# Peptides against a protein of PDB entry 3V4L, part 284

Target 1, 386 residues: chain A of PDB entry 3V4L
Amino acid sequence: GQPLAKDKVALLIGNMSYWEHPKLKAPLVDVYELTNLLRQLDFKVVSLLDLTEYEMCNAVDEFLLLLDKGVYGLLYYAGHGYENFGNSFMVPVDAPNPYRSENCLCVQNILKLMQEKETGLNVFLLDMCRKRNDYDDTIPILDALKVTANIVFGYATCQGAEAFEIQHSGLANGIFMKFLKDRLLEDKKITVLLDEVAEDMGKCHLTKGRQALEIRSSLSEKRALTDPVQGAPCSAEALVRNLQWAKAHELPESMCLKFQCGVHIQLGFAAEFSNVMIIYTSIVHKPPEIIMCDAYVTDFPLDLDIDPKHANKGTPEETGSYLVSKDLPKHCLYTRLSSLQKLKEHLIFTVCLSYQYSGLEDTVEEKQEVNVGKPLIAKLDMHRGL

## One batch from the design tools (peptide; made by RFdiffusion4, then SolubleMPNN)

Design b2_p27_2_s2 (from b2_p27_2, 16 letters changed)
Fold by OpenDDE base, seed 3:
Structure b2_p27_2_s2 (fold): chain B 386 residues (1-386), chain A 27 residues (1-27)
Amino acid sequence: as target 1 above (386 residues)
Amino acid sequence: MKIVSYSSLSNSPEDTEPDGEHPIPKA
């Protein structure tokens, strides 16, 4: 019979906004598009942008809690990286220059932990460089991996080579994701699918002699990303896993705020990623005596590091939200919260209504505090280790 | 059109920062 997955779980990390390293752009698009494709494949997807070392470790730990016997696990990473002695290192955004293995996450350590979960399939998609880091002389003493015959690596480049993005004036995929996305939904053994992606990449004149996909696999069974999830979760562990994932993806409910002047505001929320949320405000009712009114959001928690200059924009794109702008209501003010993983407390903020009456020159302000609890990834107490 | 490497480490002091416009062959 066709193999069944007990469940399907993916962690996608895109690092772009490096502190001490060149900034990237493609990981934004790549994580977003891959999230949408894996959701069509019935994956439970956690999608995270711009993680520190500590935040990456916690994201991996939470991902490992979602893994169990016969679960399909997929890890995607796009960002800076290196390979020393056949070990792949993912570089966090807070990594020093030069970075070392002590500042980075070793993929083979994650694989070891996934093998302890008795997973049905382990897929790693690594859109990073595999060039040696000569500043890191550490020889990793890794424990011998178990012979599980269920491992697939898709490397965006060959050993000792670089991976690239092509920055245009618009949104563009990285080189690997550009070809992967066209094949990802195919009902094929994952190694056959990646081999077709390698052929498609090899036909591109931009990649020829610069970047080539490498497949490393021990997969002895015909397993595909299209493999159906085993029917209704009857186990206590499956219920717990579903509840944990659901918590990490719970948006605040839309609210209707009523001000004393008789203005009504719709407050809405949209997820761009598991750690990125758009807040939008719209005026849904205005008394005729009020000639002008605007609804601003302000007084955010300091741990979110929200620059007021980037808040309350007339378009999602002016906030840096280029991907979800089609799904958002028009004629709002938009604010992008890009670091929800940093939120230790409830998301409390102020909605400020500024308005003017007909025949009065002075603007009037009314304020309401809003508590929306912990949105999205902020429900996973990624900070409990402090 | 800028190519950006996912390697930020120059292994040699003569490797100019990966912020360099690597010339893509003009098609």
Scores: peptide ipSAE 0.240, ipTM 0.629, DockQ to the pose 0.181
Fold by OpenDDE base, seed 5:
Structure b2_p27_2_s2 (fold): chain B 386 residues (1-386), chain A 27 residues (1-27)
Amino acid sequence: as target 1 above (386 residues)
Amino acid sequence: MKIVSYSSLSNSPEDTEPDGEHPIPKA
C-alpha cells in the first residue's frame, strides 16, 4: 500500500541578524517559501527567524513534544554553521565571535532525541557551512544512535565546504532552496527527490566547484514528503499535537475600534512567520467635520524591542515586510513585530487617533488600549524556564 | 553580485571576495 504518516511536523529556523557575525538575507525568503510548500504537503509548520541560543533550544524542545511513533519530522536550518568530527552545529544569532559548541546547537543531539520518539521519517535540511571550526576542539560523546533508521540528511554543501548565498539588490533564495523548491512537491522517495535537486544544482555555473548537495541516508523504506497523513486524529496524543500547533498559529481577530469623535478604525493582524506579525490600521469611517486623521499604534511591551522609528509605516516594505505585502490591505499604517518569542505576557498596546476638525488649528488625540492576548508563537511561552 | 559565506570563521585572513565573474554573455 502507499506509506502513511501518523502526522507531519516541521520546524524551520532562519538566522540572519547575527550580533557578532556577518548578516545574511536568503534565510528570510527560504523559510517563507519552504513554509508555504510544506503546508501544501499537510505539514504542521513552525517557522522562526533570528533565534538566540536559548530560544533555539526551546524551539527544538517544543518541536520534539510534537513528535511520536510514525510521525514525520522535518528540521530545516538556514544560517551560519560548522561541522567538527561529523557533528553539525547551528549558530544562534547571539553567538560570540569566535563561537564554540557550548554556544551552538548540535544536530546529532537533536537526531538522538528524534530517534527516541520512534518517528516514521526524520529529514534534516541543513543550509549552512560544513567547514571545520578550529576554535572548537570539543569532541561530542554521542551515545550510540538507535538503529530505528528512517533518517535523511540534505546538506546544502559537501563535508569541509562552505555554503553560500548570492546577494542581489532584491530578495533571492539561497542556492539550495532555489533548486529544492522546484521539486519539493513531487511524489518521489525523499532521497530520489534530493538526488534530482543535486543534479539540478550541479548544472548551475554559479555553484559548480563551490557548492554541491550531499545526501546522507539510512532510509530503508519508500517514504515521501507527499505521503498522506493517516485519517482522523483518533488518539489523545494526535488531538494534543493538533491543539499545540493551532495555538502557535492563532492570529488575533480583526477589531473595529470606535472613537468618541465618531471615527472608526479597523485593526488587523497578519502572520509573516510563527514569531513575526504585522499589525495594520485603517480609517473605515470619518465624520465630514474631521479634515485629517491618522491611527498610530504605540506603547508596546518592552520585551519586543520595537523601535518607534520603524512603526506606523505607509507601506509593509518600509517595515521590512516584503513577502506578505501583496496579501495585505492597501492604504493602512503598518507595524512589524519581529520577535514574538520574547513576549512574556499578553500583547497590550495603545491605538492613538490623531485628528483635526475643520476650522480648528489644534490637533486632538484620543487613545484606546488593546489587549490581543498571546499571538502566534507567544502562546507556547518559549521563555518558560528562566 | 556579492557571494556571502555561511561561515563567519575565516581560517585565512584573505577574505577573497570571489571575483564576480560576470557571466560573459556569449556574443
Scores: peptide ipSAE 0.250, ipTM 0.637, DockQ to the pose 0.159
Fold by OpenDDE base, seed 4:
Structure b2_p27_2_s2 (fold): chain B 386 residues (1-386), chain A 27 residues (1-27)
Amino acid sequence: as target 1 above (386 residues)
Amino acid sequence: MKIVSYSSLSNSPEDTEPDGEHPIPKA
């Protein structure tokens, strides 16, 4: 029969906005597109951008809590990285220059922890460099991995080689994701699917002699990303997993704010990623005596590090949101919250209505505080040490 | 067209190939 997954869970990390390293662009598009594809495959997807070392550790720990016996686990990473002695290291955005193993997450350590969960399939998709880091001579004493015949690594590049993105004037995928996305929905054994992606990448003149996909697998069964999730009855653990994932993806409800002047504002929320939310405001009712009015959001928690210069924009694109802009209401003011993982408490902010009456030169302001609780990933309390 | 390495440890010069619109042949 076709293999069944007990459940399917994916953690996608895209690091771009490095502090001490060259900034990347493709991980934004790659994580977004891969999220949409994996959702069509019935994966529970946590998608995170621009994580620190601490935030990456916590994201991995939360991902491991979603794993259990017979669950399919997929880890995708796009960003800076290196490989020493066959160990792959993912580089956090706060990593020093030069970075070392103590500043990075070892993928083989994550694999060990996934094997302890007795997972049905472990897939690693690593869109990072595999060049040796000569500043790190640490040989990781990795405990021996269990012999599980359920592991697949898709490396965007060969051992000792670099992975690349092609920066155009617009949004573009990384090289790996450009080919992976076209095959990902195919009902094929995951190793066969990745072999076809490797062939497609090998035909590209841009990648020829620069980047080639490497597949490492110990996969004894015909497992595919298309494998159906086992239906009801859900175990108690499956119910807990579903609730945990649902908490991490719950948006605030849209609100209708009423001001004393009789203006009504629609406050809406959209998820770009598990840690990235767009707030938008629109005027839904205006008294005829009010000639002009705008609704600004302000007084955000300091933990979110919101630059006011990028808040309250007339387009989503002016906030740095290029991917969800088509799905957003038009004629709003938009604000992008890109660091929801940093939110320790409830998201409380002020909606400020600025307006002018017909025949008065002075602008009037009214303010209303809004508490939307913990949006998206902020519900996981990633700041609580386990 | 700019190729960016995911290795911050590479001093690989950013080969800024000039903006040649190479038409992707529609096969």
Scores: peptide ipSAE 0.252, ipTM 0.638, DockQ to the pose 0.162
Fold by OpenDDE base, seed 1:
Structure b2_p27_2_s2 (fold): chain B 386 residues (1-386), chain A 27 residues (1-27)
Amino acid sequence: as target 1 above (386 residues)
Amino acid sequence: MKIVSYSSLSNSPEDTEPDGEHPIPKA
């Protein structure tokens, strides 16, 4: 019969905004497009941008809590990385220059922990470099992996080689995701799908002699990303997994704020990623005696590092939100919260209405505090160890 | 058009930006 997944869970990490390393751009697009494709494949997807070492460790731990016997686990990473002695290291955004294994996440350690969960399939898609790091002489003594015959690695590049993005004036995928996305929905054994992606990449003149996909597999069964999820959650663990995932993707409800001057504001929320939310404000009612009014959001928790210069923009694109802008209401002010994993408390902020009456030169301000609880990934309390 | 490596390990100082404006033809 066709293999069944008990469930399908994916963790997607895109690191771009490095502190001590060259900034990337493609991981934004790659994580977003891969999230949408994996959701069409009935994956429970956690999508995270710009994680520190600590945040990456906690994201992996929360991902491992979603894994169980017969669950399909997929880890995608796009960012800086290296490979020493056959161990792949994902580089967090806070990694020093030079980085070492002690500053990075070892993929083979994650694989070991996934094997302990008795997963049905383990897929790693690593859009990172595989050059040796000569600043890291550490030889990880890893325990021998179990012979589970259910492991697939898709490396964006060959051993000892680099992975690349092509930066243009517009949004573009990384080289690996550009070819992967076109085939990801195909009902094929995952190793066959990746082999076709390798052939497509091999036809590209830009990648020829620079980057080639490498497939490492022990997969003995005909498993595909299209494999159906086994029916209604029948175990307590499956119910907990579904609730935990749903909790991590719950947006605040849209609300209507009423000011004393008679102005009504709609406050709305949109998810770009599991840790990235857009807040938008719109004037839905204005008394005729008020000639001008604007609704600003301010006084965010300090843990979110919100620069006021990037808040309250007339377009989503001016906030750095290029991917969800088409699905947002028009004629709002937009603010992008890009670090929801850092939120320790409830998201409390101020809505400030600035307005002018007909025939008065001075602007008037009214303020309302808003508490929206813990949005999205902030509900997982990824910082419980600090 | 800038090609950016996912390796930040600057072993080689030749960040040769290949200035090659090869227009990818829109097919």
Scores: peptide ipSAE 0.261, ipTM 0.654, DockQ to the pose 0.172

Design b2_p27_2_s3 (from b2_p27_2, 14 letters changed)
Fold by OpenDDE base, seed 1:
Structure b2_p27_2_s3 (fold): chain B 386 residues (1-386), chain A 27 residues (1-27)
Amino acid sequence: as target 1 above (386 residues)
Amino acid sequence: MEVVSMASLSNSPEDTEPDGEHPIPLA
């Protein structure tokens, strides 16, 4: 019969906004595109941008809690990275310069933990450089991996080589994602799919002699990302996994705020990633005596590090949201909340209505505090390890 | 269309070649 997955879970991490290292652009688009494709494949996807070491550890721990016997696990990483002694290290955004293994997440350690979950398939897609880091002299003592015959690595590049991004018109894709996205939905054994991606990359003149896909596999079964999920979640573990994933993707409900002046504001929420939300405000009713009014959001929790200069923009793109802008209502003010993983408390903020009456020169302000609870990934309390 | 390396560390202090904007011309 066709292989069945007990469930399918993916963690996608895109690190771009490094503190002490060159900023990347591709991980934004690559994590977003891959999220949408994996969702079409019935994966439960957690998508996270710009994680610190601590936040990456917690994201991996939460991902491992979603894994169980016969579950398909996929880890995608796009960002800075290195490979020493056949061990791949993912570099957090807060990593020092130079970084070492003590500042980074070892993929082979994550693999060990995934093997302990008795997973049906383990897929790693690593869109990072694989150059040696000569500042890291650590020889990782890896415990012997179990012989599970269910592991696939897709490395965006060869050992000792760089991965590249292609910048075009302000957006960038990783070279790996550029070719992977065209084939990811194909009903093929995952190694065969990746071999075809490797052939497509090998035809690209931009990458020829610079980047080539490497596939490492122990996969003895014909497993595909298209493999159907086994039946309705009837196990207690499957229900818990579904509830945990649903919590990480719960948006606040859209609300209508009514001000004393008679202005009505629609407040709406959109997810860009599991840790990135857009707030948008629109004037839905204005009394005729009010000639002009705007609804600003302010007073965000300090943990979110929201620069007021990037809040309340006339377009999603001015907030740095290029991907979801087509699905957003028009004629709003937009605010992008990145780093929702940092939110320890409820998301409480102020909606400030600034307005002007006909024949008065002075602007009037009214304010309402809004509590939307813990949105998206903030429900998982990724801070519980401190 | 520009191809940019995702490399972050130079192993030599001399390999601070600036992020070489090598515009591969689309011929």
Scores: peptide ipSAE 0.259, ipTM 0.634, DockQ to the pose 0.179
Fold by OpenDDE base, seed 5:
Structure b2_p27_2_s3 (fold): chain B 386 residues (1-386), chain A 27 residues (1-27)
Amino acid sequence: as target 1 above (386 residues)
Amino acid sequence: MEVVSMASLSNSPEDTEPDGEHPIPLA
């Protein structure tokens, strides 16, 4: 019969805004495009940008809670990384310079934990460098991995080599994602799909002799990312998994705020990533006696580190939101919340209406406090333990 | 289009100790 997945779950991490290391650009586009493709493949996708070591550990732990017997697990990472003694290390944004294994997440440790879940397929897509880190001579004592025939690694580059991004004046994919995205929806065994991606990369003049895809696989079965999910979630575990995923993707409902002056504002929310939300305000009704009015958002929780200079922009692009700008309503003020994983409390903020009456020189302000609960990834409390 | 390395660590020029041929002991 056709192979069936019990469920399909993906964690995508894109680290770009390093504190002590060179900033990257490709992970933004790569995580976004891969998220949209995996959603078309019926994956439950958590997409996270710019995680600290602690936040990465918690993201992996929450991902492992979604895994169970016969579930397909996919981990994608784009960022800085290294490979020592055949162990792959993902570098968090707060990693020191130089970093060591104690500051990084070992992929083989995550694989061990995925094997304990008896997953139906384990896919690792590692879009990072695989050079040795000579500042780290620590050999991680990994317990012996279980002998399983359901593991696939797609390394964006060869052992000892660098991964590359395309510097363009605009948004561009990394080299690996550029070729992966064109084939990811094909109904093929995942190793065959990755072999075709490797052949397409090998034809690229930009990467010839610099970067080549390496595939490691124990996959004995014909498993594909296109494999259908088995039936309605009838088990208690499947219902819990679906609820946990749904929590991480629940946006606040759009609100219509009514001010005493008779102005009506629409407050809306859009997800760019599981930890990145756009807030937008629009004036939907203005009394004729009000000549000018603007609706600003302010007084955000300190945990979000929102610079007021980057809030309330006339375009999504001015907030740094280039990817979802086509799907957003026009003629709003936009604010980007890029660190929802840091939110310890409910997202409470103020909507401030500034307006002027016809024939009065003075500007009037009205304020309303808005509580939207915990949006998106903030529902998982990824800060638990701080 | 320029292709830029995602490498974060510069190997110090001093820590290029040549891979000393650790003589695999002929047992």
Scores: peptide ipSAE 0.254, ipTM 0.627, DockQ to the pose 0.221
Fold by OpenDDE base, seed 3:
Structure b2_p27_2_s3 (fold): chain B 386 residues (1-386), chain A 27 residues (1-27)
Amino acid sequence: as target 1 above (386 residues)
Amino acid sequence: MEVVSMASLSNSPEDTEPDGEHPIPLA
């Protein structure tokens, strides 16, 4: 019969804003585009940018809670990384220079934990370098992996080589994602799909002799990312999984704020990633006696580390939000919250209306506090282990 | 060997593709 997935779950991590290492650009675009493609494939996708070691560990733990018998699990990582003794290490944004295995996440440890869940398919897409880290002499003594015959690794580069991003004046993919995205929706065995991506990358002049896709697989069955989700009545476990995932993707409802002066503001929310939200404000009604008015957001929780200089922009692009700008309403003020994983409390902030009456020189201010609860990934309470 | 910031390796004159695309290593 056609293979069936019990469910499909993906964790996508893009690290680019390193503290002690060179900043990257491609992970932003790559995670966003891959998220949209995997959603078209009926994956439950958690997409996270710029995670610390602790935040990466918690994201993996929450991902593993969504895995169960016959579930398809996909882990994508784009960022700095290394390979020592056939073990792949993902580098968090807070990693010291030099980093070691103690500062990084071992992919083979994640694979072990996925095998304990009796998953139907385990896919790892690793868009990172595979050079040896000579500052890390640790030989990981990993327990023997189970023979599950359902593992696929797509490495963006060959062993001992670098992976590359394309530095362009605009938004650009990493080299791996540039070719992967064109084939990802094809109804093919995942190893055949990745082999075709490898052939396409091998034709690229930019990568010849620098980067080549490596596929490592034990996959004995004809499984594809297109395989349908089993439509059977949701087990209690499947219902719990669906509810947990839905909580991590719930946006605040759009609000209409009414000020005493008679101005009405629309407050709206958009997800760029599971940990990145855009707040936008627009004036939807203004009394004729008010000649000018602006609505800005302020007084955010300190955990979000919001610089007021980057808040309340006239365009999404001025916030650093280039990807969702087409789907946002026009003529708003925009604020990007990029660190929702850090939010321990409810997202409480102030909407301030500054306005001027006709024939008065002075500006008047009115303020309303807004509580939107825990948006998106902040509902998972990734910090409960502290 | 100091992990020299990749900013110094991306300035290899050999890594300048003629189209202005510069591959940056992800490590």
Scores: peptide ipSAE 0.065, ipTM 0.557, DockQ to the pose 0.051
Fold by OpenDDE base, seed 4:
Structure b2_p27_2_s3 (fold): chain B 386 residues (1-386), chain A 27 residues (1-27)
Amino acid sequence: as target 1 above (386 residues)
Amino acid sequence: MEVVSMASLSNSPEDTEPDGEHPIPLA
């Protein structure tokens, strides 16, 4: 019979905004595109951008809490990385220059922890460089992996090689994601699917002699990413997993704010990633005596590190949001909240209405405080310990 | 279309040449 997954869970991490290292572009698009594809495959996807070491550890811990016997686990990483002695290291955005293994997450350690969960399938998709880091002389003493015969690694590049981005029209995909996305929905054994992706990469003139996909697998069963989820969540563990995932994806409800001047504002929320939200404001009613009015959002929690220069933009793109702009309402002011994982408390902010009456030169302001609770990933309290 | 390396560390100060079209030899 076709294999069944007990559930399907994916953690996608895209690190781009490095503090001490070259900034990347591809992880933004790659995590977003892969999120949408894995959702079509009935994966519970947590998608996170620009994580510190501590935040990456917590994201992995939360991912491991979603794993259980017969669950399919997929980890995707796009960012800086290296490979020493056959161990793959994912580099956090706060990693020092040079970084070492003590500043990075070892993928084989994550695999060990996934094997303890008795998962049905473990897939790692690593869109990072695999060059040796000569500043790291540590040989990780890893515990012996269990023989589970349910492991697949897709490396974007071969051992000792670089991964590449394709820059086109201001957006970039990783080379790996460019080819992976075209096949990811195919009902094939995951190793066969990745082998076809490797063939497609090998036919491309841009990648030939620069980047080749490596597949490392111990997969005894014909498991596919298309494998159906086993039934309704009948177990207490499946219910807990569904609730925990739902918590990480709950947006605030859209609100209609009414000001004393008679202006009505629609306040709305959209998820770009599990840790990135767009707030948008729209004037839905204006009294005729008010000639101009704008609704700004301000007074955000300091933990979110929001630059006011990038807030309250006339387009999503001016906030740095290029991906969700088609799904957003038009004619709003937009604010992109990155780093929702940093939020320790409720998201409280001010909506400031600035307006002018007909025949008065003076601008008037009215303010309303808004509490939207903990949006998206902020419900998981990923900062418990800083 | 420009192809840009995702490399973060230069192991040698000589590797800071902006990688023009030089084919890195597959080891």
Scores: peptide ipSAE 0.251, ipTM 0.623, DockQ to the pose 0.201

